# Peptides against a protein of PDB entry 4JHK, part 90

Target 1, 212 residues: chain A of PDB entry 4JHK
Amino acid sequence: EDYKIQSFDLETQKLLKTALKDPGSVDLEKVSSVIVDQSLKDQVFSREAGRICYTIVQAEAKQTNGSVFRRNLLNRLQQEFKAREETRKRSTQEWVCLVSFICNIFDYLKVNNMPMVALVHPVYDCLFRLAQSDALKNEEEVDCLVLQLHRIGDQLEKMNVQLMDELFNLLRDGFLLQEDLSSMGRLLLLEILEFRAGGWKLSDTAQKYYYS

## One batch from the design tools (peptide; made by RFdiffusion4, then SolubleMPNN)

Design b2_p14_5_s4 (from b2_p14_5, 9 letters changed)
Fold by OpenDDE base, seed 5:
Structure b2_p14_5_s4 (fold): chain B 212 residues (1-212), chain A 14 residues (1-14)
Amino acid sequence: as target 1 above (212 residues)
Amino acid sequence: DEEEEEELLKLFSS
């Protein structure tokens, strides 16, 4: 299988390829650090990172019955999560990359083929932060919020419907009451409200209206 | 694996 790692230097590409096939022969802490660092810079890579992480976790489990990579990955993720407000202050781009990465890890890494319970509240905390008035006025943050809800909203709701109801109450209030939303931001909020109301699905008519 | 999930919970709670 081919993985999109062309953005890394040649030596790092070799490291990642080895981790995917023979994780016991590399420093898995270093591998996790490299993946997290790139995911915080490139939102497009964050989804590929989830797939890569899943493959490494499975490879290590089969090879050594170990979980060193996952432990290091989640430790680093926790550190970045704790510093999320400072990250947001420094760079909106880095902040939305962080949220995207956390959501993609939630989407790809499973325990007993189910989402990791430990990530539920961190994911919701990020989405609630994006749903605050100071974030909703920023189109880049609204883009991120709506994208994540499209990707993992149905899974998150199954984990905690009460939090999802509370989140969407904020989004509805933002749509109806907040005056400084961009035109596109307001459109995206309306779309995601309709998306959930439709059972996390878009009708063919709605799909054409918003995305054709 | 319940034990695995418990360890993950401890990780994010620390």
Scores: peptide ipSAE 0.041, ipTM 0.743, DockQ to the pose 0.734
Fold by OpenDDE base, seed 2:
Structure b2_p14_5_s4 (fold): chain B 212 residues (1-212), chain A 14 residues (1-14)
Amino acid sequence: as target 1 above (212 residues)
Amino acid sequence: DEEEEEELLKLFSS
């Protein structure tokens, strides 16, 4: 299995590779910190980070029946989540990276092959924040919102359909009523509305239409 | 694991 860790220096790459195979031989707190730090800077990596985290969690569980990595990871994630408004204020890019990372962890880091219940509300909180008027006017935030819903919307709905209904009420209102949406933002909202209405899937033709 | 989920829940419930 290949992991995209080229963005790290060689020493850190070695650390991560070791963590993936022999987690007991490395400082898993450091590993978690490195992963989170990079995920907060790079949305592309944040997707890969979910897979990496899953692998490390599984490796540690198998090796020592431990959960040091997961604990440290989630503790750090909690810290970042709590500070999310400050992060958003400081940097939209960092904010959307944070959301992406949380969503990717939700997607990959599962318990008994099921999404972690603990992450359901945090994920929804992030998505609801992106669905507010002040966020919908920012195309970068809309991009993030729609991307995450494409990735985990179906799973998230299964965890709480009522919250999903509420979220999409906001999105419909934004699409219909908000004046300062970009043209692309409006198209993305329409697409995601149709995406859910279609059972969280779009035809290849429709996908090409909206994202070409 | 229900117990594990409960422990994890504590991380985001505070």
Scores: peptide ipSAE 0.042, ipTM 0.745, DockQ to the pose 0.751
Fold by OpenDDE base, seed 1:
Structure b2_p14_5_s4 (fold): chain B 212 residues (1-212), chain A 14 residues (1-14)
Amino acid sequence: as target 1 above (212 residues)
Amino acid sequence: DEEEEEELLKLFSS
């Protein structure tokens, strides 16, 4: 398996590689901390982080029937989630990284091949925050919102369609009524509205229209 | 696994 961990120093890369193959031989709390820290700095990495986390969870379960890594990971995630408003205040970049990471963990870290129920409301809470007027005016937050909905929207809707309806009511209102959206932001909102309406699929024509 | 899910729920409960 090849994982995108070149952004870490060599010592940390070794730690991660060992965790992936022999999790019982490393400090899994440290491993989880390193992954979360990097995910909060690099939104692109957060996608890879989800895959890495799932692999480590499976490896530990197979090797020792343990769940130390998952426990530490989720504990840290909870801490970051609780502090999300302060994070947003401090740095929009860190905030969207946090949202991206939570969504990617939701996407990859399955329990019995199903999404973790515990993450459903936290994910929706993050997306609802991104759908508020003060966030919709920030293109970086809109980018994050739309990206996550493309990735996990169909899964989230299956978990709670009522919340998804409420979320998209906000997005529709933002698209129609909010005046300080960027042109790209408005375009992205329209696209995601159509994306859901089309059963969480994007036609080739729509793909070309919005992204080429 | 329902038992596993219940334990995970505790991790995100306030």
Scores: peptide ipSAE 0.041, ipTM 0.739, DockQ to the pose 0.670
Fold by OpenDDE base, seed 4:
Structure b2_p14_5_s4 (fold): chain B 212 residues (1-212), chain A 14 residues (1-14)
Amino acid sequence: as target 1 above (212 residues)
Amino acid sequence: DEEEEEELLKLFSS
């Protein structure tokens, strides 16, 4: 199985490859740190990072019945989550990377083939933050919000439909009432409203309309 | 495992 880790230097790539196959032979704290650091800089990598993390978790569980990697990963994730407002203030790019990474960990890092319940509220908290008026005026944040809802919205709704309803009330209000949305931002909000209304599915025609 | 779940919940309880 191939993983997209070309952005790392050769030594780090070797470290990651070893972690994927023989996690007991490497420093899993270092591995988790490297993955989180890169995920906070590269939103594209964050999705691959989720898959990598899941594989390492499975490999460690199978090899030693251990959870060192998962513990270190989630501890770091907690730290970043707690500092999310400062991150947003410092760098919109790092903030959307953080949100993307948390969402992708939720998407890939299953426990007993189920989403981690502990991540449900943190994910919603991030999405609600992106749905505030000061965030909706920033197209980069709207892009992130809509992307995550496309990826994990159906799963999140299954975990808590009440929070999803509240979130989409904010998105509807933003779409209808907020004056300083960009044209693309408004279009994306409309699309995601329609996406959920359609059962978290988008027709081929609609896909071409909004994203071509 | 309930103990593992409790530990995970503790991480994001704030």
Scores: peptide ipSAE 0.042, ipTM 0.738, DockQ to the pose 0.648

Design b2_p14_6_s1 (from b2_p14_6, 8 letters changed)
Fold by OpenDDE base, seed 5:
Structure b2_p14_6_s1 (fold): chain B 212 residues (1-212), chain A 14 residues (1-14)
Amino acid sequence: as target 1 above (212 residues)
Amino acid sequence: SLEELDEELKKALE
């Protein structure tokens, strides 16, 4: 199995490869820190990071019946989540990377093939923050919001339909009432409104219209 | 277990 870890130096690549095969032989706290740090810098890696994390969790469970890696990973996520407003003030790019990473962990780290209940509210909190008027005016934040809803919206709705209804009420109001949206931002909001209305599916016609 | 960890972290993350 190949993983996209070429962005790391050779020593770190070796560490990650060993963690994937023999997690008991490495410092799993260090491994989790390396993965989180890189995910906060690179949205593309954050998607791959979810897959890597799931593999390490499964490998550790099989090898030692342990959960050291998962505990360290989630503890780090908790720390970053608590500091999310400071991160947003410092860098929009780092903020959207954080949201992307949390959503990707939600998507990949399943327990008994079900989403982690502990991540439901943190994910919604991030999406609600992106749905506020001060965030909707920033195209980079709208891009992130819409991308995550495309990836995990159907799963999130199954966990809490009331929160999803409230979130989309904000998105509808933003689309209709907010004056300082970018043209692309407004188009993305319209698309995601239609996406959910269509049962979290996009028709061929809509796909060509919005993404061709 | 992983399930037990979820219950503990639920309160901490929310």
Scores: peptide ipSAE 0.030, ipTM 0.701, DockQ to the pose 0.807; fails the geometry check
Fold by OpenDDE base, seed 1:
Structure b2_p14_6_s1 (fold): chain B 212 residues (1-212), chain A 14 residues (1-14)
Amino acid sequence: as target 1 above (212 residues)
Amino acid sequence: SLEELDEELKKALE
């Protein structure tokens, strides 16, 4: 399989490739740190990171029946989540990368083919933060919010429909009442409201309306 | 909440 790791230097690429095939021969704490660090810088990579992490977890399970990588990954994730407000204050870009990464881990890092229950509330907390008035006025944060809901909204709703209802109440209020939304931001909120109302699906006609 | 996260993560990491 091909993994998008070209942004790393050659030494780090070698480390990641080895982790994917022979995780027992590398420092898995270092591997997890490298993946998290890059995911905080590159939102495109954060999507790929979920797939990479799952592959490493599966490889380690098969090789040694161990879970060292997952443990280190989740520990680092917890640290970044706890510091999310400081991250947002420092850099909106890093903040949306963090949200994207957490959501992608939720999406890919399944346990017994099920989402990790431990990640449900952290994901919702991030999405609720993006749904606050001070975040909705920032198009970059709205883009992130809508993107994640498109990717994992249906899965999240299955885990907790009450929280999803509360989240979309905020989005509806933002769409209707908030005055300092950008035109694109308002359009994206309307689209995601209709997306959920349609069972987390969008018709071709609707897609052309919003994205053409 | 952070407290819930901590408890759930501890369980997941066992």
Scores: peptide ipSAE 0.029, ipTM 0.667, DockQ to the pose 0.142
Fold by OpenDDE base, seed 2:
Structure b2_p14_6_s1 (fold): chain B 212 residues (1-212), chain A 14 residues (1-14)
Amino acid sequence: as target 1 above (212 residues)
Amino acid sequence: SLEELDEELKKALE
């Protein structure tokens, strides 16, 4: 498989490539740190990061039956999650990258082909934060929220339908009642409401209407 | 809550 790691310097690329093939030969704590750091800066990379992380986890499991990388990754993720409000205050961009990364880890870092239960509440917490009024007024946060729901909404709902109902109640209220939404933000909220109502599916025609 | 997260993550790290 080809992994999109061009944003890293050559030495770091080598480190990551080695981690993917021979995780026992590298400092997996450093690898996890590098991945998280870059994911906090680049939301596009955060998607790829999930896949990379999964691959490293699998490689280490097969090679040594170890879980050093996963432990370090989740520890770092926990630290970032705990500091999420400070991150949001410091940089909206870093905040949405953090959310994106957590969601992508949820999407890719599966156990027995199932989402990691431990990540369910953290993911919902992030999405609920994005669904608050002070976040919905920011188009960047709305973009992130809607994107994540498109990616993992169906999986999240399977894990906890009650939380999903509550989340979408907030989104519906935001769509209908919040006055300081951008036009695009309001459109995105409407789209995601329809998306879920349609069983987490959208017709090609509707897709073009909202996103092209 | 953070406490719940800590416990869940600890479990996941096992």
Scores: peptide ipSAE 0.029, ipTM 0.668, DockQ to the pose 0.140
Fold by OpenDDE base, seed 4:
Structure b2_p14_6_s1 (fold): chain B 212 residues (1-212), chain A 14 residues (1-14)
Amino acid sequence: as target 1 above (212 residues)
Amino acid sequence: SLEELDEELKKALE
């Protein structure tokens, strides 16, 4: 199985490839740090990062029954989450990358084929922050919000339907009442409202209409 | 254990 790690230098690529196959032979703390750092810079990589992380976790568990990688990964995630407001103020790009990374870890890093319960509230906290008025006026944040809901919204709802209802109340209010939304932002909010209403599915016709 | 890690994370992030 191939992993999209071309953005790293050759030495780091080798490190990651070794971690994927023989995690016991590398510094897993360093590996986790490299993955998190890159995920905070490249939102596209965040999706791949989730898959990579899951593979390393499984490989380490199988090889040594260890969890060094996961522990380091989650510790770093905790640190970044705690500093999320400072990150947002410093760089919108880094903030949306952080949200994307947390959401993708939720999506891929499952325990016994179930999402980690501890990640549910942190994910919702990030999405609720993106649903605030000061964030909805920024198209980059709206893009991130809608993208994550498309990817993991159905899973999140299964974990806590009450929080999802509250989140979408904010999105509906933003769509109806907020004056400084961009035209695209308003369109995206309408689309995601329709997406959930349709059972987290969108017809091919509707998909083309909103994203053409 | 995985359960212990989950509980620790819950306490730290909530």
Scores: peptide ipSAE 0.034, ipTM 0.721, DockQ to the pose 0.712; fails the geometry check

Design b2_p14_6_s2 (from b2_p14_6, 7 letters changed)
Fold by OpenDDE base, seed 2:
Structure b2_p14_6_s2 (fold): chain B 212 residues (1-212), chain A 14 residues (1-14)
Amino acid sequence: as target 1 above (212 residues)
Amino acid sequence: SLAELDEELAKSLS
């Protein structure tokens, strides 16, 4: 299995490759930090990072029945999550990367083939933040919000339908009432409203309508 | 913390 880690220097690539195969032989705190740091810079990598993290977790579980990497990863996520407002103020790009990363970790990092319950509320909190009026006016944040809901919305709803209902109430209100939405932002909100209404599926006709 | 919560939940589910 190939992992997209070409953005790292060769030494770091070697570190990551070793972590994927023999996690016990590397500093897993360092590995987690490297992955998080890069995920905050590159939203595309954020998705790959989820897959990488899952593989490392599985490798460590098989090797030592340990969870050092997952613990370090979650500790770093906790730190970044707590600082999310500061991150958003500093850089919208880093903020959406953070959200993307957390969502992708939720998506890929299964424990016993189940979502990590500990991440449910943090993920919702991030999505709720993106659903606030000051965020909905920013197309980059709307893009992120809609993308994550496309990826993990159905899973999140299964974990807490009440929060999902509340979230989509905000999205509906944004779509209907917020005046400073971009035309694309409004279109994306409409699409995601329809997406959920359709059971988290997009028909071929709808796909052509929204993304042609 | 998330890590602590995760560990506690993992233990309870094991």
Scores: peptide ipSAE 0.217, ipTM 0.812, DockQ to the pose 0.152
Fold by OpenDDE base, seed 5:
Structure b2_p14_6_s2 (fold): chain B 212 residues (1-212), chain A 14 residues (1-14)
Amino acid sequence: as target 1 above (212 residues)
Amino acid sequence: SLAELDEELAKSLS
């Protein structure tokens, strides 16, 4: 199976490939650090990173019954999460990469085919931050918010429907009351409100209307 | 921390 790691230098590619096949033979703290660093810079890679992380976790569990990689990954995520406001001030791009990465880890990194309960509140906290008025006026943040809700909204709701209701109350208020939304931002909020109301699904007609 | 919470939950489920 191929993984999209061409953006790394050859030495790092070798490290990652070895981690995927024989995690016990490499420094898994270093591996986790490399993956997180790249994911915070490249939103496209962050999606692939979720798949890579899942594979490494499964390989380590099978090989040694260990969880060293997962522990290091979560420690790094905790650090980045705590610093999220500073990250947002420094770079909107890095902030949305962080949110995307955390959501992708939630989506892919399952244990015994179950979502990691530890990530539920951090994910919601990120989405609630994107739903604040100062974030909704930024189209890049709205894009990120709506994208994540399309990807994992149904899974998150299963974990905590009360938080999802509160989140969508904010989105509805933003759509109805906030005056400095971009045209595209307003359109995206309407779409995601309709998406959830339709059971996290859209008709083919609606898909063409919003995304053609 | 996330790692500690994950470990605590894993222990409670084992």
Scores: peptide ipSAE 0.246, ipTM 0.827, DockQ to the pose 0.155
Fold by OpenDDE base, seed 1:
Structure b2_p14_6_s2 (fold): chain B 212 residues (1-212), chain A 14 residues (1-14)
Amino acid sequence: as target 1 above (212 residues)
Amino acid sequence: SLAELDEELAKSLS
């Protein structure tokens, strides 16, 4: 198995590699902290972080039937989620990284092959925040919103269709009524509306039209 | 259990 952890120094890479193979031999609180810190800075790593976290969780369960890593990870996630408005004020980049990380954890970190129910409302809360008028005018936030809905929208809808309907009502209103959207932002909103309407599927022709 | 932990965390994140 290959994991994209080259952005870390050699000592941290060693720590992560050991956690992936022998989680009982390392400080799993430190491991979770390192992963979260980097995920808040690098959205590309955030995607990989979900896979890494899943592997560590599975390895620990297999080795000791424990869940120390998952507990520490979720505790840190809770802290960052509660501070999300302050994070958004400080840095849009860190804010979208936080949303991306939470969504990627939801996507990858399955327990008994099921999504973590604990993350459903936090994920929706983040997406609803991105769907507010002050966020929709920022293309970076729109990019994040649409990307996450492409990745996990179908899974989220299965968990709560009522919240998904409410979210897409906001997106429709933004597309139709908000005047300060960028051209690309408006196009992305239209695309994601079409994407859901089509059962969370998009033809190759439509994909090329909206994203090429 | 894992389910109990997740439920408690869900409440704290709401």
Scores: peptide ipSAE 0.066, ipTM 0.753, DockQ to the pose 0.698
Fold by OpenDDE base, seed 4:
Structure b2_p14_6_s2 (fold): chain B 212 residues (1-212), chain A 14 residues (1-14)
Amino acid sequence: as target 1 above (212 residues)
Amino acid sequence: SLAELDEELAKSLS
């Protein structure tokens, strides 16, 4: 299986490849740090990062029955999560990368084939933050919000339907009442409202309309 | 913390 790690230098690529195959032979704290750092810079990579992380977790579990990588990863995530408001203030791009990464970890890092319960509230907290009025006016944040809901909304709802209802109440209100949304932002909110209403699915026609 | 919660979860699932 191939992983998209070409954005790293060759030494780091080797490190990651080794971690994927023989995690016991590398510094897993360093590996986790590298992955998180890159994920905070590249939203596209954050998607791949989730898959990579899961693979490393499984490899370590199989090799040593250890969880050093996962522990370090989650520790770093906790740190970044706690600092999320500062991150948002400093850089919208880094903020949306953070959200994307947390959501992708939720999506891929399963425990007994189930999402980690510990990540549910942090994910919702991020999404709720994106659903606030000051965030909805920023198209980059709306893009992130809608993207994550497309990817993991169905899973999140299964974990806590009440929070999902509350979240979508905010999105509906934003769509209907907020005046400083961009045209695209409003369109995206409408689309995601429709997406959930349709059981987290879109028709081909709707897909083309909103994303062509 | 997430790591602590992870450990608790792992214990509960063992």
Scores: peptide ipSAE 0.073, ipTM 0.727, DockQ to the pose 0.151

Design b2_p14_6_s3 (from b2_p14_6, 7 letters changed)
Fold by OpenDDE base, seed 5:
Structure b2_p14_6_s3 (fold): chain B 212 residues (1-212), chain A 14 residues (1-14)
Amino acid sequence: as target 1 above (212 residues)
Amino acid sequence: SLEELDKELLESLS
């Protein structure tokens, strides 16, 4: 198995590789901290981070029947989530990385092949925040919102269709009523509205129109 | 169970 960890220094790469194979031989708190820190800086890595985290959780469970890594990971996630408004004020980039990371953990870190129920409301809270008027006028936040809905929207809807309906009511109203949307932001909102209406799928024609 | 522990830990997130 190959993991995209080339952005780390050689020592940290070795640490992560060891955690994937022999988690009992490394400081799993440190490993979780390194992964979260990088995920909050690099939105692309946050996708890979979800896969890495799931693998480490499985490896630790198999090796020692332990859950030290997952505990530290989720504790850090909770801390970052609670501070999300301060993060957003400080840096839009860090905020969208946080949302991306939470959504990717939801996508990959499954228990008994099911999404963690405890993450459903936190994920929706992040998406609802991105759907507010002050966020919709920021193209970077709209990009993040639409990307996450493409990735995990169908899974989230299965967990709570009422919240998804409420979220898309906000997106519809934003598309129709908000005057300070960017041209690209408005286009992305229209696309995601059509995406859900089509059963979380895009036609070939729509795919070319929005992404080519 | 691990699922129950995760739920307990994340209970205060939202």
Scores: peptide ipSAE 0.052, ipTM 0.720, DockQ to the pose 0.723
Fold by OpenDDE base, seed 3:
Structure b2_p14_6_s3 (fold): chain B 212 residues (1-212), chain A 14 residues (1-14)
Amino acid sequence: as target 1 above (212 residues)
Amino acid sequence: SLEELDKELLESLS
């Protein structure tokens, strides 16, 4: 299988490719560090990072029955999550990359074809933070919020429908009551409200309207 | 199990 890792230099690309097929022959702590660092800088890569992480976890389990990579990855996630408010204060871009990365790990790093239960509340915490008034006025944060809900909203709802209802109450209030939303932000909130109401699906006609 | 290990590693997140 091919992975989109062209954003890395050739040496790092080789490291990642080796980790994917022969994880026992590389420093998996270094591999996890490289993946997390790049995911915090590039939101596009964050999606691919989820697939890469899952593949490395499976490869290491099969090869050595080990979990060195996953341990380092999740420890780093814990550190970044705990510091999320400081990250948001420092850089909106890094903050939305962090949220995207956590959501993509939730999406791809399955155990027995099931989401990691331990990630459910952290993911909701991030989405609730993006749904606060001070975040909704920032179009970059709204973009991130809506993108993650499109990607994993249906899975999250299956894990905890009560939290999803509470989250969408905030989004409805933001759409109806908040005055300082951007035009695009308001449009995206309306779209995601309709998306969930339609069973986490969107018609082709509606998609052209919102994303043309 | 793998799920139990992951839960232990992420316990401080929740």
Scores: peptide ipSAE 0.057, ipTM 0.717, DockQ to the pose 0.685
Fold by OpenDDE base, seed 1:
Structure b2_p14_6_s3 (fold): chain B 212 residues (1-212), chain A 14 residues (1-14)
Amino acid sequence: as target 1 above (212 residues)
Amino acid sequence: SLEELDKELLESLS
């Protein structure tokens, strides 16, 4: 398969390509580090990273029945998640990249074709943080929140509908009551409220209305 | 299982 790794230098691209095909021949700790580092500074790549990670996990499992890559990946994810508040304080961009990465790992890194149960609460924790008043007034965080809910909201709800209800109560209150939302932020909140209400689907007409 | 292993590795996240 073809993967979007053009942002890396040629040596790193070769490393990643080799990891995808023959994971036993490369340093999988280094591979995981490279993927996480890039995902924490490039939100677009974070989605591709999820797909790449899944492929490497499958390749290693098939080749050696090993899990070195996944272990290193998840260890790094754990470290970044634990430091999420410090990251948010330091850099909103890094924070939204972290959230995006965690959500994309949830989306792509399936176990037996199912989402990892261990990621459910961490993902919700991130989304709840984005739904707080101090985050909702920041359009970059609202963009991230809405994007993730578009991508994985239906899957998350299947894992825990009660948490999803609580999350959307916050979003509703933010939309209705919070004074310092940007116009775009308010529009995005309304859109995502309707998106869920419609079964995590939006008509073409509605899509054009909100994103025209 | 892989799920159990992953859960163990990520248990401190939740």
Scores: peptide ipSAE 0.044, ipTM 0.713, DockQ to the pose 0.703
Fold by OpenDDE base, seed 2:
Structure b2_p14_6_s3 (fold): chain B 212 residues (1-212), chain A 14 residues (1-14)
Amino acid sequence: as target 1 above (212 residues)
Amino acid sequence: SLEELDKELLESLS
């Protein structure tokens, strides 16, 4: 299977490829650090990172029944999550990358084919932060919010429907009441409201309307 | 279990 790791230098690419196939032969702490660092810089990679992380976790489990990589990964995630407000202040881009990465880890890093319960509240916390008025006025943050809800909203709702209801109350209020939304931001909020109302599905006609 | 370990590692995230 091919992984999108072209953004790394050749040495790092080799490291990652080795981790994917023979995790016991590399420094998995370094691997986790590299993945997180790049995920904070590249939102496109952050999506791929989830898949990469899952593969490494599975490979290590099969090879040594170990969980060194996952432990290091989650430790780093914890650190970044704790510093999320500082990150947001420093760089909106890094902030949305962080959210994207956490959501993608939630999406891919499953245990017994189930989402990791420990990530549910952190994910919601990130999405709620994006749903605040000061974030909704930033189109980049709205883009991130809507993207994540499209990707994992249905799964996340199954984990906690009450929080999802509260989140969408904020989004509805933002759509209806907040005046400093961008035109596209407002459109995206409307779309995601309809998306959930339709059972986390969008008809082909609606898809074309919003994303053509 | 691995799930329990993950919960412990992420306990402070909530």
Scores: peptide ipSAE 0.054, ipTM 0.715, DockQ to the pose 0.684

